# Ledger of designs, part 178: peptides against a protein of PDB entry 4U39

Target 1, 302 residues: chain A of PDB entry 4U39
Amino acid sequence: SIKVIGVGGGGNNAVNRMIENEVQGVEYIAVNTDAQALNLSKAEVKMQIGAKLTRGLGAGANPEVGKKAAEESKEQIEEALKGADMVFVTAGMGGGTGTGAAPVIAQIAKDLGALTVGVVTRPFTFEGRKRQLQAAGGISAMKEAVDTLIVIPNDRILEIVDKNTPMLEAFREADNVLRQGVQGISDLIATPGLINLDFADVKTIMSNKGSALMGIGIATGENRAAEAAKKAISSPLLEAAIDGAQGVLMNITGGTNLSLYEVQEAADIVASASDQDVNMIFGSVINENLKDEIVVTVIATG

## One batch from the design tools (peptide; made by RFdiffusion4, then SolubleMPNN)

Design b2_p27_1_s2 (from b2_p27_1, 10 letters changed)
Fold by OpenDDE base, seed 5:
Structure b2_p27_1_s2 (fold): chain B 302 residues (1-302), chain A 27 residues (1-27)
Amino acid sequence: as target 1 above (302 residues)
Amino acid sequence: SLVDKLREAISKFDPNAKINVAVIKGK
């Protein structure tokens, strides 16, 4: 089984976005120290952590409170994650609960033997230096606790959205990028296809790889597959080129009009941008909601 | 290579055909 656990406000917003987009084949868990915020989750499983410590009043933007809250609730977290083959831990770094609890939850997942993937955001620069520093600490702790960590630099989202994009929409886009990171991987595993991967193949690429980079490309029109692939491998979300990556996960998602030619064209572009000895996993997904859009997600590991 | 495997797989079909979900492993 695949479980997605959203931790804190940002993680739970991302989980809500995943549920709204009907990400298939995953179970959703919402974790928070704030009971009121947790009640707004759409997840089937809602877990208040640190009830004794926080009394449901949240972590007060203190990562140590988030950490201790997860530690207090360890047994509950273990039970919720039990039997998972893969666990996605998603959070917005820089806050109290997400920053502190996500590494603890990730470690619990890893200790249970799940392939543990972190998909987290760095705060926007405008959220302030304190959040950036807290995020850095949380990310460092996540790196030790996960098999693969995807870090989304929110400031790079500003490069892919219109300059006039309202701040609220920029946060929603961050939630969407988190969704895309999870879905780009989960669809490779959870969605049956013409050629199925063994979960062991995903483990080979993602186990103990540390930091991963994610690129996303979206395009429409006649050359949409090539354009989307080119955008993905040159995405502002990529902090480096993918040419040195030991592993690449590629997902191409299109509407019902996605052709085999388009899939091949996109795959050729990503493969050509990767190391010749790269271990690549490729998936194609039909999503009826995309209509004329193609989305290419590239995750580079190692 | 992964691309070669994909090309081989696609060659069995009309390249303009609509596709369902597929996952391909390669190197």
Scores: peptide ipSAE 0.105, ipTM 0.552, DockQ to the pose 0.362
Fold by OpenDDE base, seed 2:
Structure b2_p27_1_s2 (fold): chain B 302 residues (1-302), chain A 27 residues (1-27)
Amino acid sequence: as target 1 above (302 residues)
Amino acid sequence: SLVDKLREAISKFDPNAKINVAVIKGK
């Protein structure tokens, strides 16, 4: 089974966005120290952590409280994650609960033998230096606790949105990018397909790889496949080029009109941007809810 | 099949590439 665990406010918002977009084949778990915020989760499983420590009032933007809250609730987390083959841990870094609890939860998942993937955000620069410093500590702790860590630099989201985009919409886009990171991987495994990947192949590319880079490209029109692929490999979300990656997970998603030529063209662009010795997993997804859009997701590991 | 064509197409770029093809049903 695949489980997605959203940790704290940002993680829970991302999980809500995943549920709203009908990401299939995954179980959703919402974790928070704030009981009121947790009630707004759409996840089937809702877990309040650190009930004794926080009394449901949240972590007060203190990562140490988030950490202790997860430690207090370790047995509950273990029970909720038991039997998972893969666990996605999603959080917004820089806050209290997400920053502190996500590494603890990730370590619990890893200790249970699950392939553990972190998908987290760095805060926007405008959220202040304190959040950036807290996020750096949380990301460092996540890196030690996961098999693969995807870090989304929120400031790079500002490069892909309109300059007039309201601050609230920038946070929504961060939630959407978190969704795309999870979905780009989960669709390769959890969505029944004409070609099934062995979970072992995914484990080979993602196990003990440390930090991973994610690029996303979306396009429409006649050259949409090439444009989407080019956008993915040159995505502002990439902190480096993918040419040195040991592994690449590529997903191309389109509507019922997605052609073989488009799939091939996109795959060629991504392969040409990758190392010759790269281990590539390629996914093609037909989403009947998509019309004219093609979405290319590239995750580079190693 | 579409699957075989995809495998052939991708194998030209990476002979070791693993391929998944999935369908998400509409609402």
Scores: peptide ipSAE 0.192, ipTM 0.717, DockQ to the pose 0.091
Fold by OpenDDE base, seed 3:
Structure b2_p27_1_s2 (fold): chain B 302 residues (1-302), chain A 27 residues (1-27)
Amino acid sequence: as target 1 above (302 residues)
Amino acid sequence: SLVDKLREAISKFDPNAKINVAVIKGK
């Protein structure tokens, strides 16, 4: 089974966005120290952590409280994660609960033998230096606790959105990018298909790989496949080029009109941008809910 | 089949590439 755990406010918002977008084949768990915020989760499993420590009042933007809250609730987390083959831990770094609890939850997942993937955001620079410093500590702890860590630099989202985009919409876009990171991987494994990947192949590419980079491209029109692929490999979300990556996970999602030629064209662009010795996993997903859009997700590991 | 064509197409770029083809049904 595949489980997605949203940790704290940002993680729970991302999980809500995943549920709203009907990401298939995954179980959702919402974790928070704030009981009121947790009640707004759409996840089937809602877990309040650190009930004794926080009394459901949240972590007060303190990562140490988030950490201790997860430690207090370790047995509950273990039970919720039991039997998972893969665990996604998603959080917005820089806050109290997400920053402190996500590494603890990730370590619990890894200790249970699950392939553990972190998908987290760095805060925007405008959120202040304190959040950036807290996020850096949380990201460092996540790197030690996961098999693969995807870090989304929120400041790079500002390069994708219009300059007049309201701050609230920038946060919604961050939640959407978190969704795309999880979905880009989960659709390769969990979506019933004509061809299923062996989970062992995914495990080989993602196990103990440390930091990973994610690029996303979306396009419409006649050259939509090529445009989406080019956008993915040149995505502002990529802190480095995908050249030299040891592994690449590529997902191409389109509507019922997705052609073989479009799939091939997109795959060629990504392969040509990758190392010649790269281990590539390729997924093609027909999503009947998509109209004219093609979405290309590239995750580079190693 | 579409699957065979996809495999053939991708194998030209990476003979070791693993391929998934999935369909998400609309509601």
Scores: peptide ipSAE 0.182, ipTM 0.699, DockQ to the pose 0.091
Fold by OpenDDE base, seed 4:
Structure b2_p27_1_s2 (fold): chain B 302 residues (1-302), chain A 27 residues (1-27)
Amino acid sequence: as target 1 above (302 residues)
Amino acid sequence: SLVDKLREAISKFDPNAKINVAVIKGK
């Protein structure tokens, strides 16, 4: 089974976005120290952590409180994650609960023998230096606790949205990018593709790989497949080119008009931009919500 | 390569044919 665990406010917003976009083949778990915020989750499983420590009032933006809350609730977290083959841990770094609890939850998942993938955000620069410093500590702890860690720098999201995008929409886009990171991987496993994949192949590419980079490309029109693939490999979300990556996970998603030619064209572009000895996993999905859009997601590991 | 495997798979079909994969239903 595949489990997605959203940790704290940002992680739970991302999980809500995943549910709203009907990401298939995964179980959703919402974790928070704030009981009121947790009640707004759409997840099937809702877990309040650190009930004794916080009394459901949240972590007060303190990562140490988030950490201790997860430690207090370790047995409950273990039970919720038990039997998972893969666990996605998603959080917005820089806050109390997400920053402190996500590494603890990730370590619990890894200790249970699940392939553990972190998909987290760095705060926007405008959220202040304190949040950036707290996020850096949380990301360092996540890197030790996961098999693969995708870090999304929120400031780079500002490069992919309209200049006039309201602040609230920038946060919604961060939730959407987190969704795309999880879905780009989960669709390879949970959704039958053109190429049949073994979960063992995913483990080989993602186990103990450390930091990973994610690129996303979206396009419409006659050359949409090539355009989407080119956008993905040159995405502002990529902190480096994918040419040095030891592993690549590629997903192409289109509407009911997605052709075999378009899939081949996109895959060829991504492969040509990758290392010669790269281990590549490929998936293709038809999503009726995309109409004329093609979405290419590239995750580069190593 | 993966691309070679994909090309081999596609060669059995019309390259302009729709991909028959799992479908996420529209809202």
Scores: peptide ipSAE 0.136, ipTM 0.601, DockQ to the pose 0.109

Design b2_p27_2_s1 (from b2_p27_2, 14 letters changed)
Fold by OpenDDE base, seed 4:
Structure b2_p27_2_s1 (fold): chain B 302 residues (1-302), chain A 27 residues (1-27)
Amino acid sequence: as target 1 above (302 residues)
Amino acid sequence: MKKILVFLTGTKSEVLAALRQLLAEAE
């Protein structure tokens, strides 16, 4: 089974966005120290952590409180994650709960023998230096606790959105990028295809790979496949080129009109930007909601 | 147009070769 665990406010917003976009084949778990915020989750499983420590009043933007809250609730987290083959841990770094609890939850998932993937955000620079420093500590702890860690730099989302985009929409786009990171991988495993991936192959490419980079490209029109692929490999979300990656996961998602030629064209572009000896996982998914859009997601590991 | 749900794993060359083969079988 695949479990997606949203940790704290940002992680729970991302999980809500995943549920709203009907991401299939995954179980959703919402974790928070704030009981009122947790009640707004759309997740089937809702877990309040650190009830004794915080009394449901949240972590007060303190990562040490988030950490201790997860440690207090370790047995409950273990029971919720038990039997998962894969666990996605999603959080907004820089806050109290997400920054402190997400590494503890990730370590619990890994200790249970699940393939553990972190998908987390760095805070925007405008959220202040304190949040950036807290996020850096949380990201370092996540890197030790996961098999693969995807870090989304929120400041790079501002390069994808219109300059006039309201701050609230920039946060919604961060939630959407978190969704795309989780969905881009989960669709490769959970979606029945003509050729199914062996979960052992996914484990080989993602186990103990450390930090990963994610690129996303979206396009429409006659050259949409090539354009989407070019946008993905040159995505502002990529802190470096995908050149030098030991592993590449590629998801091509399109509407019902997605052609095999478009799939091959996009794959050739991503492959041309990748090393010769790269281990590649490729998936093509049909999403009826995309209509004329193609979405290419590239995750580079190693 | 065949709904193409294809999942492939392997080296870059193996994945591309498999996609090209699938394309040739679909023409």
Scores: peptide ipSAE 0.264, ipTM 0.789, DockQ to the pose 0.551
Fold by OpenDDE base, seed 3:
Structure b2_p27_2_s1 (fold): chain B 302 residues (1-302), chain A 27 residues (1-27)
Amino acid sequence: as target 1 above (302 residues)
Amino acid sequence: MKKILVFLTGTKSEVLAALRQLLAEAE
């Protein structure tokens, strides 16, 4: 089974976006120290952590409180994660709960033998130096606790959105990018295809790979596949080129009109930007909600 | 239109070769 755990406010917002977008084949768990915020989660499983420590009042933007809250609730987290083959831990880094609890939850998942993938955001620079420093500590702890860590630099989202985009919409876009990171991988495993991926192959490419980079491209029109692929490999979310990556995961998602030719065109572009000896996982997914859009997600590992 | 849900693993060359084969079989 695949489980997605949203940790703290940003993680729970991302999980809500996944549920709203009908991401299939995954179980959702919302984790928070704030009981009021947790009640707004759409997840089937809602877990309040650190109830004794915080009394449901949240972590006060302190990562040490988030850490201790997860440690207090370790047995409950273990029970919720038991039997998962894969666990996604999603959080916004820089806050109290997400920054402190996500590494603890990730370590619990890994200790249970699940393939553990972190999908986290760095805070925007405008959120201030304190959040950036807290996020750096949380990201460091996540790297030790996961098999693969996808880090989304929120400042790069400002390169994708209009300059006049309200701050609240920039946060919504960060939640959407977290969704795309989880969905881009989960769809490869959970979506029934003509040829299913062996989970062992995914495990080989993602186990103990450390930091990963994600690129996303979206396009419409006659050359939509090629344009989406080019946008993915040149995505502002990629802090480096996919050249030099030991592994590449590629998801091509389109509507019911997605052709095999379009799939090949996109794959050829991503492959051409990748090393000769790269291990590649490729998947094509049909999403009826995309109509004429193609979404290419590229994850570079190693 | 054949809904082609294809999932492939392997080296870059193996994945591309498999995609080309699937195209040839679809024509």
Scores: peptide ipSAE 0.277, ipTM 0.798, DockQ to the pose 0.535; fails the geometry check
Fold by OpenDDE base, seed 5:
Structure b2_p27_2_s1 (fold): chain B 302 residues (1-302), chain A 27 residues (1-27)
Amino acid sequence: as target 1 above (302 residues)
Amino acid sequence: MKKILVFLTGTKSEVLAALRQLLAEAE
């Protein structure tokens, strides 16, 4: 089974966005120290952590409180994650709960023998230096606790969106990028295809790889596959080129009109930008909601 | 169940070769 655990406010917003987009084949768990915020989750499983420590009042933007809250609730987290083959831990880094609890939850998942993937955001620079420093500490702790860590630099989202985009929309886009990172991987595993990926192949590419980079490209029109692939490999979300990655995961998602030719064209572009000796996982997914859009997600590991 | 085309794991060359084969079989 695949479980997605959203940790704290940002992680739970991302999980809500995943549920709203009908991401299939995954179980959703919402974790928070704030009981009121947790009640707004759409997840089937809602877990308040650190009830004794915080009394449901949240972590007060303190990562140490988030950490201790997860430690207090370890047994509950273990039970919720039990039997998962794969666990996605999603959080907005820089806050109290997400920053502190996500590494603890990730370690619990890893100790249970699940393939543990972190999908987290760095805060925007405008959220202030304190959040950036807290995020850096949380990301470091996540890197030790996960098999693969995808870090989304929120400041790079500002390069994708219009400069006049309201701050609230920039946060919604960050939640959407978190969704795309989780969905881009989960769809490859959870969605029955003509040829199913062996979960062993996913483990080979993602186990103990440390930091990963994610690129996303979206396009429409006649050259949409090629354009989406080019956008993915040159995505502002990629802090480096995918060249030199030991592993590449590629998801091409399109509407019901996605052709095998478009799939091949996109794969050739991503492969051409990748190292010659790269281990590649490639998948194609049909999403009826995309209509004429193609979304290419590239995750470079190693 | 909508048959989603999930494609190949392997080296870059193996993945590309298999995609080309699938294209040739669909034509």
Scores: peptide ipSAE 0.268, ipTM 0.791, DockQ to the pose 0.665; fails the geometry check
Fold by OpenDDE base, seed 1:
Structure b2_p27_2_s1 (fold): chain B 302 residues (1-302), chain A 27 residues (1-27)
Amino acid sequence: as target 1 above (302 residues)
Amino acid sequence: MKKILVFLTGTKSEVLAALRQLLAEAE
């Protein structure tokens, strides 16, 4: 089974966005220290952590409170994660709950023998230096607790969106990028294809790989596959080129009109940008909500 | 054009070869 655990406000917003986009084949768990915020989750499983410590009032933007809250609730987290083959831990770093609790939850998942993937955001620079410093500490702790850690630099989202994009929309885009990171991997595993991926192959590419980079490309029109692939490999979200990665996961998502030719064209572009000795996982997914759009997600590991 | 949901794993060369084969079989 695949479980997605959203930790704190940003993680729970991402989980809500995943549920709204009907990400299939996953169980959703919402974790928070704030009981009121947790009640707004769309997840089937809702877990309040640190009830004794916080009394449901949240972590007060203190990562140590988030950490202690997860430690207090360890047994409940273990029970909720039990039997998962794969666990996605999603959080917005820089806050109290997400920054502190996500590494603890990730370690619990890993200790249970699940393939543990972190998908987290760095705060925007405008959220201030304190959040950036807290995020750096949380990301460091996540890196030790996960098999693969995808870090989304929110400041790079501002390079993709219009300059006049309201701050609230920039956060929504960050939630959407978190969704794309989780969905891009989960769809490869959970969606039945003509050729099914062995979960062992996913483990080989993602186990103990440390930090991963994610690129996303979206395009429409006649050359949409090639354009989406080119945008993905040149994505501002990629802090480095995908050359030199030991592993590449590629998801091509399109509407019902996605052709095999488009799939090949996009794969050739991503492969051409990848190292010769790269281990690649490739998947094509149909999303009926995508009319004329193709979305290419590339995750570079190693 | 045939709609194909394909998942492939392997080396870059193996994945590309498999995709090319699938295209040839889909013609």
Scores: peptide ipSAE 0.235, ipTM 0.777, DockQ to the pose 0.492

Design b2_p27_2_s2 (from b2_p27_2, 13 letters changed)
Fold by OpenDDE base, seed 2:
Structure b2_p27_2_s2 (fold): chain B 302 residues (1-302), chain A 27 residues (1-27)
Amino acid sequence: as target 1 above (302 residues)
Amino acid sequence: MKKILVFETGTKEEVLAKLREKLKEAE
């Protein structure tokens, strides 16, 4: 089974966005120290952590409180994650609960023998230096606790949105990028295909790889597949080029009009930008909610 | 319209070769 665990406010917003977009084949778990915020989760499983420590009032933007809250609730987290083959841990780094609890939860998932993938955001620079420093500590702790860590630099989202985009919309876009990172991988495993992917192949590419880079490209029109692929490999979300990656996961998602030629064209572009000896997992998914849009997600590991 | 639900693993050249093969089968 695949489990997605949202940790703290940002992680739970991302999980809500995943549920709203009908990401299939995954179980959703919402974790928070704030009981009121947790009640707003759309997840089937809701877990309050650190009930004795925080009394449901949240972590007060302190990562050490988030850490201790997850440690207090370790047995409950273990029970919720038990039997998962894969666990996605999603959080906004820089806060109290997400920054402190997400590494503890990830370690619990890994200790249970699940393939553990972190999908987390760095805070925007405008959220201040304190949040950036807390996020750096949380990201370092996540890197040690996961098999693969995808870090989304929120400041790079500002390069793909209009300059007049309200702060609230920039956070919604961060939640959407978190969704795309989880969905881009989960669809390769959970969506029945004409040829199914072996979960062992996913484990080979993602196990003990450390930091991963994610690129996303979206396009419409006659050359939409090529344009989406070019945007993915040149995505502002990529902190480096994919040419040095030992592993690449590629997802091409389109509507019912997605052609096999478009799939090949996009795959050729990503493969041409990758190392010659790269291990690639490639998937193509039909999303009936997509009309003329193609979404290419590239995750580079190693 | 054929639904394209394809999953491939291997080196980039192996993946591309398999995709090209499937394209020929669809024609």
Scores: peptide ipSAE 0.024, ipTM 0.621, DockQ to the pose 0.582
Fold by OpenDDE base, seed 4:
Structure b2_p27_2_s2 (fold): chain B 302 residues (1-302), chain A 27 residues (1-27)
Amino acid sequence: as target 1 above (302 residues)
Amino acid sequence: MKKILVFETGTKEEVLAKLREKLKEAE
């Protein structure tokens, strides 16, 4: 089974966005130290952590409180994650609960033998230096606790969105990018296709790879597949080029009009931009909600 | 029609050849 665990406010917003976008074949778990915020989760499984420590009042933007809250609730987290083959841990880094609890939860998932993938954000620079420093510590702890860690630099989202984009929309876009990172992988595993991906192949590419980079490209029109692929490999979300990556996961998602030629064209562009000895997993997904759009997601590992 | 293709390690040409083969098998 695949489990997606949202940790703290940002992680739970991302989980809500996944549920709203009907991401299939995954179990959703919401974790928070704030009981009121947790009640707003759309996840079926809701877990309050650190109830004795925090009394449901949250972590007060302190990562040490988030860590201790997850440690207090270790047995309950183990029970909720038991039997998962894969666990996505999603969080906004820089806060109290997400930054402190996500590494503990990730380690619990890994110790249970699940393929553990972190999908986390760095805070925007405008959120202040304290959040950036807390996020750096949380990301370092996540890197040790997961098999693969996708880090989304929120400041790079500002390069993709219009300059006049309101701050609230930039946060929503960060939640959407978290969704795309989880969905880009989960759709390859959980969605029945003509050629099903063996979970063993995903495990080979993602196990003990450390940091991963994610690129996203969206395009429409006659050259939409090529344009989406080019945008994905040149995405501002990529802190480096994918040419040195040992593993690449590629998802091409289109509407019912997605052609085999478009799939091949996009795959060729991504493969050409990757290392010659790259292990590539490629998936094509039909999303009936996509009209003329193609979305290419690239995750580079190693 | 959802198609997932696993590319095994290989040259670009080998990966693309396997892609083409699996895509034909799925037609």
Scores: peptide ipSAE 0.034, ipTM 0.549, DockQ to the pose 0.358
Fold by OpenDDE base, seed 5:
Structure b2_p27_2_s2 (fold): chain B 302 residues (1-302), chain A 27 residues (1-27)
Amino acid sequence: as target 1 above (302 residues)
Amino acid sequence: MKKILVFETGTKEEVLAKLREKLKEAE
């Protein structure tokens, strides 16, 4: 089974966005120290952590409180994650709960033998230096606790949105990028297809790979597949080129009109931008909610 | 959602070869 665990406010917003977009074949868990915020979650499983420590009042933007809250609730987290083959841990880094609890939750998932993937954001520079420093500590702890860590630099989202984009919309886009990161992988595994991907193959590419980079490309119209692929490999979300990656996972998602030719064209572009000796996984998904859009997600590991 | 294609892991050339094979099977 695949479980997605949203940790703290940002992680729970991302999980809500996943549920709203009908991401299939995954179980959703919302974790928070704030009981009021947790009540707003759309997740089937809602877990308040650190109830004794925080009394449901949240972590007060302190990562150490978030950490201790997850440690207090370890047995409950273990029970909720038990039997998962794969666990996505999603969080916005820089806060109290997400920054502190996400590494603890990730370690619990890993210790249970799940393939543990972190999908986290760095805060925007405008959120201030304190959040950046807290995020750096949380990301460092996540690297040790996960098999693969996808770090989304929120400042790079500002390069793909209009310069006049309101701050609230920039946060919504960060939640959407977190969704795309999780969905880009989960759709390849959780959805039955004509060719079943062996979970062992995913595990080979993602197990103990450390940091991963994610590129996303979206396009419409003629040549949309090629354009989406080119946008993905040149995505501002990629802090480096994918040519040095030891592993590449590519998801091509389109509507019911997605052709096999479009899949080939996009896959060839991504493969051509990658090292010849790289381990590659290519998948294609039909999403009936997509009209004329193609979404290419590239995850580079190593 | 429906997964239409998932290619096995491998080198660039192996994955592209499998893709080409599956495209031919779908024609």
Scores: peptide ipSAE 0.022, ipTM 0.605, DockQ to the pose 0.704
Fold by OpenDDE base, seed 1:
Structure b2_p27_2_s2 (fold): chain B 302 residues (1-302), chain A 27 residues (1-27)
Amino acid sequence: as target 1 above (302 residues)
Amino acid sequence: MKKILVFETGTKEEVLAKLREKLKEAE
């Protein structure tokens, strides 16, 4: 089974966005120290952590409170994650709960023998230096606790959105990028297709790979596949080129009009930008909610 | 959602070869 665990406010917003976008074949778990915020989750499983420590009032933007809250609730987290083959841990780093609890939860998942993938954001620079420093500590702890860690630099989202984009929309885009990171992988595994991906192959690419980079490209029109692929491999979200990656996961998502030719064209572009010896997984998914859009997600590991 | 194609892990060349083969079979 695949479980997606959203940790803290940002993680739970991302999980809500995943549920709203009908990310299938995964079980959703919402974790928070704030009981009121947790109640707003759309996840089937809602877990308040650190109830004794926080009394449901949240972590007060303190990662140590988030950490201790997860430690307090370790047994409950273990029970919720039990039997998962894969666990996605998603969080917005820089806050209290997400920053502190996500590494603890990830370690619990890993200790249970699940393939543990972190999908987390760095805070925007405008959120201030304190959040950046807290996020750096949380990311460092997360890196040790996961098999693969996708870190989304939120500041790079500002390069792909309009300059006049309201702060709230920038956060929504960060939640959407978190969604795309989880969905880009989960759809490859959980969605039945012409070829079932062996979960062993995913483990080979993702196990103990450390930090991963994600590129996203979206396009419409006649050359949409090529454009989406080119945007993905040149995505501002990529802190480096994908040509040095040991592994690449590619998801090509389109509407019902997605052609095999478009899949080939996009795959060839991404493959051409990758190392010749790279371990590559390709998948294509039809999403009926995508009318004329193609979304190419590239995850580079290693 | 419907999965169209998923290819096994392999080198770039292997994956592209498998992709081309499957595309040809689907034509």
Scores: peptide ipSAE 0.024, ipTM 0.602, DockQ to the pose 0.693

